# Ledger of designs, part 224: peptides against a protein of PDB entry 4GXB

Target 1, 277 residues: chain A of PDB entry 4GXB
Amino acid sequence: VPTEEVSLEVLLSNGQKVLVNVLTSDQTEDVLEAVAAKLDLPDDLIGYFSLFLVREKEDGAFSFVRKLQEFELPYVSVTSLRSQEYKIVLRKSYWDSAYDDDVMENRVGLNLLYAQTVSDIERGWILVTKEQHRQLKSLQEKVSKKEFLRLAQTLRHYGYLRFDACVADFPEKDCPVVVSAGNSELSLQLRLPGQQLREGSFRVTRMRCWRVTSSVPLPSGSTSSPGRGRGEVRLELAFEYLMSKDRLQWVTITSPQAIMMSICLQSMVDELMVKKS

## One batch from the design tools (peptide; made by RFdiffusion4, then SolubleMPNN)

Design b2_p30_6_s1 (from b2_p30_6, 17 letters changed)
Fold by OpenDDE base, seed 1:
Structure b2_p30_6_s1 (fold): chain B 277 residues (1-277), chain A 30 residues (1-30)
Amino acid sequence: as target 1 above (277 residues)
Amino acid sequence: DPVTEALLAAVERVNKEMEENREKWEELFS
C-alpha cells in the first residue's frame, strides 16, 4: 500500500469514536501515539494501553479478535479485511489492578478506565450483585469516577476480558461455557441442565503449555450455520493443565476467539514474569 | 478470503511466540 495520509477511526470501550490522521505506513505504536495525542493522554501512560482488533456484533458489542502487533500497520490490518464489522479498539492492556493507581492519577487516564469499567459492567463482564449495582449507579450519577473505580476494583472479574459463549471439553465433552481471562487465570463458567452455575478456575501457573489449532470443517449438512461462508476456520485453544500432583490433562476450548485467549495467556504470564524479576 | 488468511497467520504467530517463550515461562509453572 502506498504511503498516504488517511483518517483512521479508533474506538474506546464504550464505543466512543476517536478519529486520528495517520499514515498508512504508521505502525501500531505510531497509531497508538496519535490516539494518545488526540485524547491528551500523557506519553508515560501510553504503555498501559493497547490497540485491539475486534469484530462488532449486531448488538454493538465487541468480540475481541486479537491484539495488534508492534510490526503491524493498523490501517492496513483493518482495511485489508474488507469488512466494516472489524474495528480497532483502545483498551487497557495490563491485568494487575495496582497499575490503575498510576493511570488514575491523570484525568484522561481516569476517564479511560472509567469508561472501560462502565462498559464492562454494562456488558456483564464484571459480576455485580443487586446492591453493588445500586451503589455503582449512585456513584455514576454523581460522576464520582474515582470512587466508582475503587468500588469496581473489589468486584468479581474486575479487569477480566469476557469472551463470547463457546464450547469446551471440560468438565465433559461439548460443554457450553463462558470463558473469561484475568487475574492470571481462565475462568470457565458453565450451567449444565438442571444444575447451578459452576465456575472452573484454571491458573496460568498450572498450565504447562498451550496452543491454538485451526481446522477447516468439512461441509457437514447439519452444523453449517446459515451464513457460514465456504472456508470458515474452526479455532481451538488447548492447554495442558496440572490437575493434581503429577497429573496433567489437556483442556480444549473451541472458540473463534482462541487467538485472543492465547494472547491473554501470554500477556498474563509476561506480567507475572515482570513481577517475579 | 482475507479474514481467514489473517486468522491463520495469527495462529502461527501466537504459537511461535508461545514456543519461543516456553522455557522462559517454565519457571512460573508449579
Scores: peptide ipSAE 0.555, ipTM 0.936, DockQ to the pose 0.768
Fold by OpenDDE base, seed 3:
Structure b2_p30_6_s1 (fold): chain B 277 residues (1-277), chain A 30 residues (1-30)
Amino acid sequence: as target 1 above (277 residues)
Amino acid sequence: DPVTEALLAAVERVNKEMEENREKWEELFS
């Protein structure tokens, strides 16, 4: 692709559009810096955010596909897909809420976290009780962003990335689940017929390994992955989990977002490594 | 299909990254 100046649209978590002028040859960090400059985000806070490739659903919700890599050219990465449903989204890229303190010290950082958190609550990524929701709404009406975030930080699945409904082979085969990544775990929520909502927690520290597999179903074959048609690539995330002492078990999640799940695992592990140092 | 190709490339990348970091990450396994 010839190097030329182009206009690139980057979305915030709430769907707010940020238009930046970049070169087609600008790498992910270059584009991220351009977005930061547009938002007046300080350079020292840029590292707390990343650019993600997402698929926008009909209802406007985002299905996270993957994080853009350092070597990628965001303009090329998104436009080469030749589909308007794919967007680039700016989101915080750390897991430990302790890092919120650093970001919140800056007005722009605070606004970004606030907007993201509001969106996550509205989309049901963060789980709230009716009373908590009332409290949050009150704070939102008062535009008390810091207080809003402090309350939000105490909520279930704060900071988690929620994936689209998918299928896992745990606890039983072809089990419909909602997967969320955060707090150094994959949370699998399921409701079996006639049963209460259950949650399985899979801590990354008990994952011996994981991998993503891909397959192309035959035209006459059925798709086991929700939202995928015949002939579309099927993605699975498989991880080997230490269920108990000396008992390893493979768990497989079939999801179009398997890549993103893997990236989340890698990111969570890396963050833990930093903390351990 | 550019979407499929991009996904397949991403699969290779994340698996490669996992393998490259496996030894490092073993420190966290318990």
Scores: peptide ipSAE 0.561, ipTM 0.938, DockQ to the pose 0.752
Fold by OpenDDE base, seed 5:
Structure b2_p30_6_s1 (fold): chain B 277 residues (1-277), chain A 30 residues (1-30)
Amino acid sequence: as target 1 above (277 residues)
Amino acid sequence: DPVTEALLAAVERVNKEMEENREKWEELFS
């Protein structure tokens, strides 16, 4: 692709559009810096955010595909997909809520976290009770962003990334589940017939390893699975989990977001390593 | 299909990264 100046649209979690002028040859960090500059986010806070490739669903929600790599050219990466449903989204890229304190010290950082958190609550990524929802709405009406975030930080699945409904082979084969990543775990929510909603927690520290596999199913007269996108590729995330002492078991999640799940695992483990050192 | 190609490339990358960091991450396994 020839180097030229282009207008690139980057979305916030709430769908707010940020237009930046960049070169087609600008790498991920260059684009991120341009977005930061446009938002007036200071340089020392840029590292708390990343650019993600997402697929915008019909309802306007985002299905996270993957994080953009350092070597990538965001303009090329998104436009080469030849589909307007794919977008670039700015989102915080750390897991420990303690880092919110650093980001919240800046007005722009505070606004970004606030907007993301509001969106996550509205989309059901963060789970709230009726009373908590009332409290949050009150704070939102007062535009008390700091207090809003402080309350939000105490909520279930704060800081988690929620994935589209998918299928796992746990606890049984072909079990519909909703997976969320955060707090050094994969949370699998499921409802078996006649059962209450259950949540299984898979801590990353008990995962010996994981991998993503791809396969191409045989042609059928039926449409592809919901959320698979334009391609016919079936993606799976498999991880070997320490269920109990000296008992390892493979768990497999079939999801078009398997790549993003893997990236989340890697990121969570890396953050833990930093804390341990 | 560009979407498929991009996905397959990403699969390779994340698996490679996992393998490269496996020894490092083993320190956290318990």
Scores: peptide ipSAE 0.555, ipTM 0.937, DockQ to the pose 0.758
Fold by OpenDDE base, seed 4:
Structure b2_p30_6_s1 (fold): chain B 277 residues (1-277), chain A 30 residues (1-30)
Amino acid sequence: as target 1 above (277 residues)
Amino acid sequence: DPVTEALLAAVERVNKEMEENREKWEELFS
């Protein structure tokens, strides 16, 4: 692609559009800096955010595909897909809520976290009780963003990335699950027939290894998940988990977001490494 | 298909990264 000045749309978590003028040859960091400048986000806070490739679903929700890498050219990465459903989203890229303190000290950073958190609650990524919802609404009405975030930080799955409903082979084969990544874990929510909603927690520190695989399913009537065309690439995340002392077991999640799940695991582990140092 | 090609490339990248960082991350396993 020839080097040209282009207009690139970057979305916030709440769908707010940020238009930036960049070069087609600008790398991810260059685009991120342009977005930060447009938002008046200080340079020292840029590192707390990343650009993500997402697929916008029919209901307007975002299905996270992957994080844009440093070497990528965001304009090329998104336009080369030749589909309007793919977007670039700005989102915070750390897991420990303690880092919120750094971001919240700045007005723009505070606004970004607030908007993201509101969106995550509205989308059901963060789980709230009725009473908590009332409290959050009260704080929102008062426009008390800091207090809102402080309360939100105590909520279940705060800071988690929620994935689209998918399938796992745990605890049973072809088990429908909702996976969320955060707090150094993969949370698998499932409801088995005749049972209450259950949550399985898989801590990254108990994962010996993980990998993503791709395959082309054979045309069979039994594997036709609604919405997947015959011959489409099937992605799976497999991880070897320490279930108990000296007992390792492979768990496989079948999801078009397997790549993003892997990236989340890598990111969570890296953050733990930083904390340990 | 551009989408498929991009996904396959991404799969290779994340797996490569896993292999490159495997030794580093082993110290967290317990």
Scores: peptide ipSAE 0.569, ipTM 0.940, DockQ to the pose 0.719

Design b2_p30_6_s2 (from b2_p30_6, 18 letters changed)
Fold by OpenDDE base, seed 3:
Structure b2_p30_6_s2 (fold): chain B 277 residues (1-277), chain A 30 residues (1-30)
Amino acid sequence: as target 1 above (277 residues)
Amino acid sequence: DPETQALLEAVERVNREMEENREKWEELFS
């Protein structure tokens, strides 16, 4: 792609559009800096955010595909997909809520976290009770962003990334599950027939390893995803988990977001490594 | 298909990263 100046649209978690002028040859960090400049986010806070490739669903929700890599050219990465469904989203890229304190000290950082948190609650990524919802709405009406975030930080799955409904082989084969990543874990929520909602927690520190596999389904005369118009690729995330003392078991999640799940695992582990050092 | 190709490349990347960092990450395994 020839180097030229282009207008690139980057979305915030709430769908707000940020238009930046960049070069087609600008790498991810260059684009991120441009977005930060547009938002007036200080340079020292840029590292708390990342650019993500997402697919916008019909309901306007974002299905996270992957984090844009350092070497990538965001303009090329998104436009080469030849679909308007794909967007670039700015989101915080850390897991420990303690880092919110650094970001919240800045007005722009506060606004970004607030917008993201509101969106995550609205989309059901953060789980709230009726009473908590009332409290949050009250704070939102008062535009008390700091207090809103402080309350939100106490909520279940705060800071988690929620994935689209998918399938896992745990606890049984072909179980429909909702996977969320956060707090150094993968949370698998499922409801089996006649049972209450169950949650399996898989801590990354008990994962010996993980991998993503891809396969092409055999021709069956019908597409596995007739409504998506996507290529027929099946992705799976498999991780080897220490279930008990000296007992390792493989768990496999079948999801189009397997790559993003892997990235989350990597990111969570990396953050823990930083804390350990 | 560009979308498929991008996914396949991403799969390779994340798996490679896992292998490259396995020894380092094993320090957290317990």
Scores: peptide ipSAE 0.549, ipTM 0.940, DockQ to the pose 0.790
Fold by OpenDDE base, seed 2:
Structure b2_p30_6_s2 (fold): chain B 277 residues (1-277), chain A 30 residues (1-30)
Amino acid sequence: as target 1 above (277 residues)
Amino acid sequence: DPETQALLEAVERVNREMEENREKWEELFS
């Protein structure tokens, strides 16, 4: 792609649009800096955020596809997909809520976290009781952003990324599940027929390894059919989990977001490594 | 198509990263 000045739209988690003028040749960090500048986010807080490729669903919700890599050209990465449903989203890219303290000391950082948190609650990514919802609404009406965040930080699945409904082979084959990543775990929520809602927690520290596989579900067994499009590729995340002492078991999640799940695992592990050092 | 190609490339990247960091990340396994 020739180097040209273009207007690039970057969305916040709540769908707010940030328009930045960048070059088609600008890499992810360049675009991120441009977004930060547009928002008046200070340079020392840029590292707490990342750009993500998402697919906007019909209801306006975002299905996270992957994190944009440093070497990528965001304009090219999104436009080359030839679909308007793909968007670039700015979101915080750390897991430990302790880092919120650094970000929320700045007005812009506070606003970003607040907007993201409100959106996550509205979308059901953060789970709230009726009473908690009432309290949150009260704080929102008062525009008490810091207090809102402090309360939100105590809520179930705060800081988690929720994925679209998918399928896992645990606890049974072909179980419909909702996967969420956060707090150094994958949370698998499921409801089997005649049963209550159940949650399986898979801590990353008990994952020996994981991998993503791709397959083409065709009767012919063809793996290289030309013209393959959306829905033609099946992605799976498989991880080997320490279920109990000296007992490893593979768990496989079938999801179009398997890549993003892997990225989350890697990111959570990396953050833990930093804290351990 | 471009969408599929991008996904396949991303699969390769995340798996490569896993392999490259496997030994390092093993320190957290317990």
Scores: peptide ipSAE 0.555, ipTM 0.942, DockQ to the pose 0.750
Fold by OpenDDE base, seed 5:
Structure b2_p30_6_s2 (fold): chain B 277 residues (1-277), chain A 30 residues (1-30)
Amino acid sequence: as target 1 above (277 residues)
Amino acid sequence: DPETQALLEAVERVNREMEENREKWEELFS
């Protein structure tokens, strides 16, 4: 792609558009810096955020595809997909809510966290009771952003990334589940027929390893197209989990977001490594 | 197509990263 100046749209969690002028050859960090500058986010807070490739669903929700890597050219990465449904989103890229303290000290950082948190609550990523919802709405009406965040930090799945409904082979084959990543775990929520909502927690520290696999299902009898599209690729995340002492079991999640799940695992582990050091 | 290609490349990358960091990450396993 020729090096040219272009206008790139980057979305915040709430869908707010940030237009930045960048070069097509600008790498992820260059674009991130441009976004930060546009928002007046100080340089020392840039590292708390990342750019993500997402697919915007019909309802306006974002399905996270993957984090943009350092070597990538965001403009090329998004435009090469040849679909308007793909967007670039700015989101915080740490897991421990303790880091919120650093970000919240800055007005812009506070606003970003607030917008993200509001969005996560509205989308059901953060789980709230009726009373908690009332309290949050009250704080939102008063525009008490710090108080709002402090309350939100206590809520179930605060800071989690929620994935689209998918399928797992746990606790039984072909279980429909909703996976969320956060707090150094994968949370698998499922409701089996006639049963209450259940949640399985898989801590990353008990994952011996994980991998993503791709496969192409056999063509249907009516499918004569030699081409392979996104819908024809089956992605799976498999992790080997320490269920109990000396008992390892493989768990497999079938999801188009398997890549993003893997990235989340990697990111959570890396953060733990930093804390351990 | 470009979508499929991007996905397949991403799969390779994340798996490579996993392998490259396996020894380091194993320290957290318990």
Scores: peptide ipSAE 0.550, ipTM 0.940, DockQ to the pose 0.777
Fold by OpenDDE base, seed 1:
Structure b2_p30_6_s2 (fold): chain B 277 residues (1-277), chain A 30 residues (1-30)
Amino acid sequence: as target 1 above (277 residues)
Amino acid sequence: DPETQALLEAVERVNREMEENREKWEELFS
């Protein structure tokens, strides 16, 4: 791709558009810096955010595909997919809410976290009771962003990334689940027949290893469309989990977002390693 | 297609990263 100046749209979690002028040859960090500059985010806070490739659903929700790598050219990465549904999203990239304190000290950082948190609540990524929702709305009406975030930090699945509904082989085969990543875990929400909604927690510290696999489903006679649609590649995340002492068991999640799940696991583990060092 | 190719490349990347960091991450395994 020839080096040209282009306008690139980067979205915030709430769908707010940030337009930046970049070169087609600008790498992820270059684009991130451009976005930061556009938002007037200080340089020392840039590292708390990352650019993600997402697929925008019809309802405006984002299905996270993957984090953009440092070597990537965001403009090329998104445009090469030849679909307008793919977007670049700015989101915080750390997991420990303690880092919010650093970001919240800056007005722009505070606004970003606030907007993201509001969006996460609205989309059901953060789980709230009726009373909590009322309290949050009250704070939102008052535009008390700091207090809003402080309350939000106490909520279930604060800071989690929620994935689209998918399938796991745990606790039983072909079990419909909603997976969320955060707080050094994968949370699998499931409802078995005749049972209440329950959550399975898989801590990353009990994952010996994980991998993503890809397979091409056998052509079902009905999808004669020559165009390789999204349905032609099946992705799975498999992780070996320490269920109990000296008892390892493989758990497999079948999801188009298996790559993003893996990235989340890697990111969470890396953050823990930093804390341990 | 570009979408499929990008996914497959991403699969390879994350698996490679997992393998490269496996020993390092075992320090957290308990």
Scores: peptide ipSAE 0.535, ipTM 0.936, DockQ to the pose 0.773

Design b2_p30_6_s3 (from b2_p30_6, 17 letters changed)
Fold by OpenDDE base, seed 4:
Structure b2_p30_6_s3 (fold): chain B 277 residues (1-277), chain A 30 residues (1-30)
Amino acid sequence: as target 1 above (277 residues)
Amino acid sequence: DPEVEALLKAIEEENARLEENREKWEELFS
């Protein structure tokens, strides 16, 4: 692609559009810096955020595809998909809520975290009770962003990334699950017929290894769900988990977001390594 | 793989938490 100045749209978590003028040859960090400058985010806070490729659903929800890599050209990465449903989203890129303290000290950082948190609650990524929702609404009405965030930090799945409903082979084969990544774990929520919602927690520190695999589904005749066109690549995330002492078991998640799940795992591990150093 | 080795070390360090995790899984599968 020839080097040209272009207008690139980057979305915040709440869907707010940030238009930046960049070069087609600008790498991910260059674009991120341009977005930060447009938002008046200080340079020292840029590292707390990343750019993600997402697919916008009909309801406006974001399905995270992957984190844009450092060597990528965001303009090319998004436009090459030739679909308007793909967007670039700015989101915080750390897991430990302790880092919120650094970001909240700045007005722009505070606003970004607030907007993200509100969006995550509205989308059901952060789980809230009716009473908690009432409290959050009250704080929102008072425009008390810091207090709002402090309350939100105590909520279940705060800081988690929620994935689209998918399938796992755990606890049973072909089990429908909702996977969320955060707090150094994969949370698998499942509802079996006639049973209450259950949640399995897979801590990354107990994952010996993981891998992403791609396969072309064999034309098995009957149960092609009408929406899966012939030839869709099936992605799977498989991880080997220490279930108990000296007992390793493979768990496989079948999801189009398997790559994003793997990125989250690596990111969580990386953050843990930084904290230990 | 250095990353795998680091994870294995983390697993060893988390052995003390195995019982807590076991309880969670027992609850899930019970």
Scores: peptide ipSAE 0.015, ipTM 0.454, DockQ to the pose 0.032
Fold by OpenDDE base, seed 2:
Structure b2_p30_6_s3 (fold): chain B 277 residues (1-277), chain A 30 residues (1-30)
Amino acid sequence: as target 1 above (277 residues)
Amino acid sequence: DPEVEALLKAIEEENARLEENREKWEELFS
């Protein structure tokens, strides 16, 4: 692609649009810096955020596809998909809520965290009781962003990334689940027929390894439709988990977001490694 | 399909990255 100046739209978690003028040849960090500058986010806080490729659903919710890598050209990455449903989103990229303290010391950082948290609650990514919801709404009405965040930090799945409904082979084959990543775990929510909602927690520290695989369904003989439609590639995240002492078991999640799940796992591991060293 | 191609590339890159960090990750595994 020729190097040209272009206007690139980057969305916040709440769907707020940030327009930045960048070069088509600008890498992810360059675009991130441009977004930060546009928002008046200090340079020392840029590292707490990342750019993500997402698919905007019909209801306006974001399905996270992957994190944009450092060598990528965000303009090219998003436009090459030739679909307006794909967007670039700015979101915090750390997991430990302790880092919120660093970010919220700055007005812009505070606003970003607040907007993200409000959106995550509204989308049901953060789980709230009726009473908690009432308290949060009261704080929103008072525009008490710091207090709002402090309360939100105590909520279930605060800081988690929620994925679209998918399928896992645990606890049963072809089990419908909702996966969320956060707090150094994958949370699998499931409801089996006639049973209550259950949550399985898979801590990354108990994962021996994981991988992403793709499978192409064999063309069933009848429909010769040549074009690999969006549904023709099945992505899976498989991880080997220490279920009990000396018992490893593979768990496989079938999801179009398998890549993003893997990225989350690695990101959580990386953060843990930094804290341990 | 550009989407599929992008995903396949991302899979390859992610798996490669995982392999590079495997030794470090094993230190966290308990």
Scores: peptide ipSAE 0.124, ipTM 0.721, DockQ to the pose 0.776
Fold by OpenDDE base, seed 1:
Structure b2_p30_6_s3 (fold): chain B 277 residues (1-277), chain A 30 residues (1-30)
Amino acid sequence: as target 1 above (277 residues)
Amino acid sequence: DPEVEALLKAIEEENARLEENREKWEELFS
């Protein structure tokens, strides 16, 4: 791609658009810095955020595809997909809510966290009771952003990434699940017919290893959903989990977001390593 | 399919990164 100046759109978690002028040859960090400058985010807070490739769904929600890598050219990465559904999103890239304190000290940082949190609640990524929702709404109406965040930090799945509904082989084969990543775990929520909502927690510290695999479905004569064209790649995240003492078991999640799940796992591990040092 | 190619590349890169960090991860495994 020839080097030229282009206008690149970066979205906040709430869908707010940030337009930046960058070079097609600018790497992820260069684009991130441009976004930060446009938002008037201080340089020392840039490291708390990352750029993500997402697919915008029909309802306007974002399906996270992956984190943009340092060596990538965001303009090329998004435009090469040749679909307007793909967007670049700015989001916080840490897991421990303690880091919110650093970000919240700045007005722009506070606004970013607030917008993200509001969006996560509205999208059902953060789980709230009716009473909690009322309290949050009251704080939102008062524009009490700090108080809103403090309350939100206490809520279930605060700071989690929620993935699209997918399939896992746990607890049973072909179980429909909703996976969320956060707090150094993968949370698998499922509702089997006639049963209550169940949640399985898989702590990363009990994962011996994980991998992402791709496979091409064999043309099995069974009615593959009409939308699975010939050559659709099936993505899976598999992790080996310490279920009990000396008992390891593989758990496999089948999801188009398997890459993003893996990125989340590694990111959580990296953060734990920093805390341990 | 550009999407598929991008995903496949991302898988390879992610798996490579995981392998590089395997030793470090073993220290956290409990």
Scores: peptide ipSAE 0.058, ipTM 0.648, DockQ to the pose 0.734
Fold by OpenDDE base, seed 5:
Structure b2_p30_6_s3 (fold): chain B 277 residues (1-277), chain A 30 residues (1-30)
Amino acid sequence: as target 1 above (277 residues)
Amino acid sequence: DPEVEALLKAIEEENARLEENREKWEELFS
């Protein structure tokens, strides 16, 4: 692609549009810096955020596809898909809520975290009780962003990324699940016939390894993968998990977001390694 | 399909990165 100046749209979690003038040849970090500058986010806070490729659903929800890598050209990455449903989104890229303290000290950082948190609650990524919802709405009406975030930090799945409904082979084959990543785990929510909604927690520290694989379904029959058509690439995340003492078991998640799940796992591991060192 | 191509590339890169970090990962595994 020829090097040209272009207007690139980057969305915040709440759908707010940030227009930045960049070069088509600008890499991910260059674009991120441009967005930060446009928002007046200080340089020392840029590292707490990343750019993500997402698919905007009909209801306005974002299906996260992957994190943009350092070598990528965001303009090319998004436009090459030739679909208006694909967007670039700015989101926080750390997991430990303790880092919120650093970000919240800045007005712009506070606003970004607030917008993300409101969106995550509205989308059902963060789970709230009726009473908590009432409290959050009251704080939102008062525009008390710091207090809102402090309350939100105590909520179930705060800081998690929720994926679209998919399929896992655990606890049974072809089990419909909703996967969320956060707090150094993959949370699998599932409902078996005649049972209550249950959540399985898979801590990353108990994953011996994981991998992403791709396959092409056979040209005969229906695909077992939700949202994948015949002949469409099937993506899977498989991880070997320490279920009990000296018992390893493979768990496989079939999802078009397998790449994003893997990125989340690695990101959580990286953060843990930094904290341990 | 540009989406498929991008995903396939991302798979390869992600798996390669995972292998590079295997030693570090083993220290966290318990």
Scores: peptide ipSAE 0.038, ipTM 0.625, DockQ to the pose 0.691

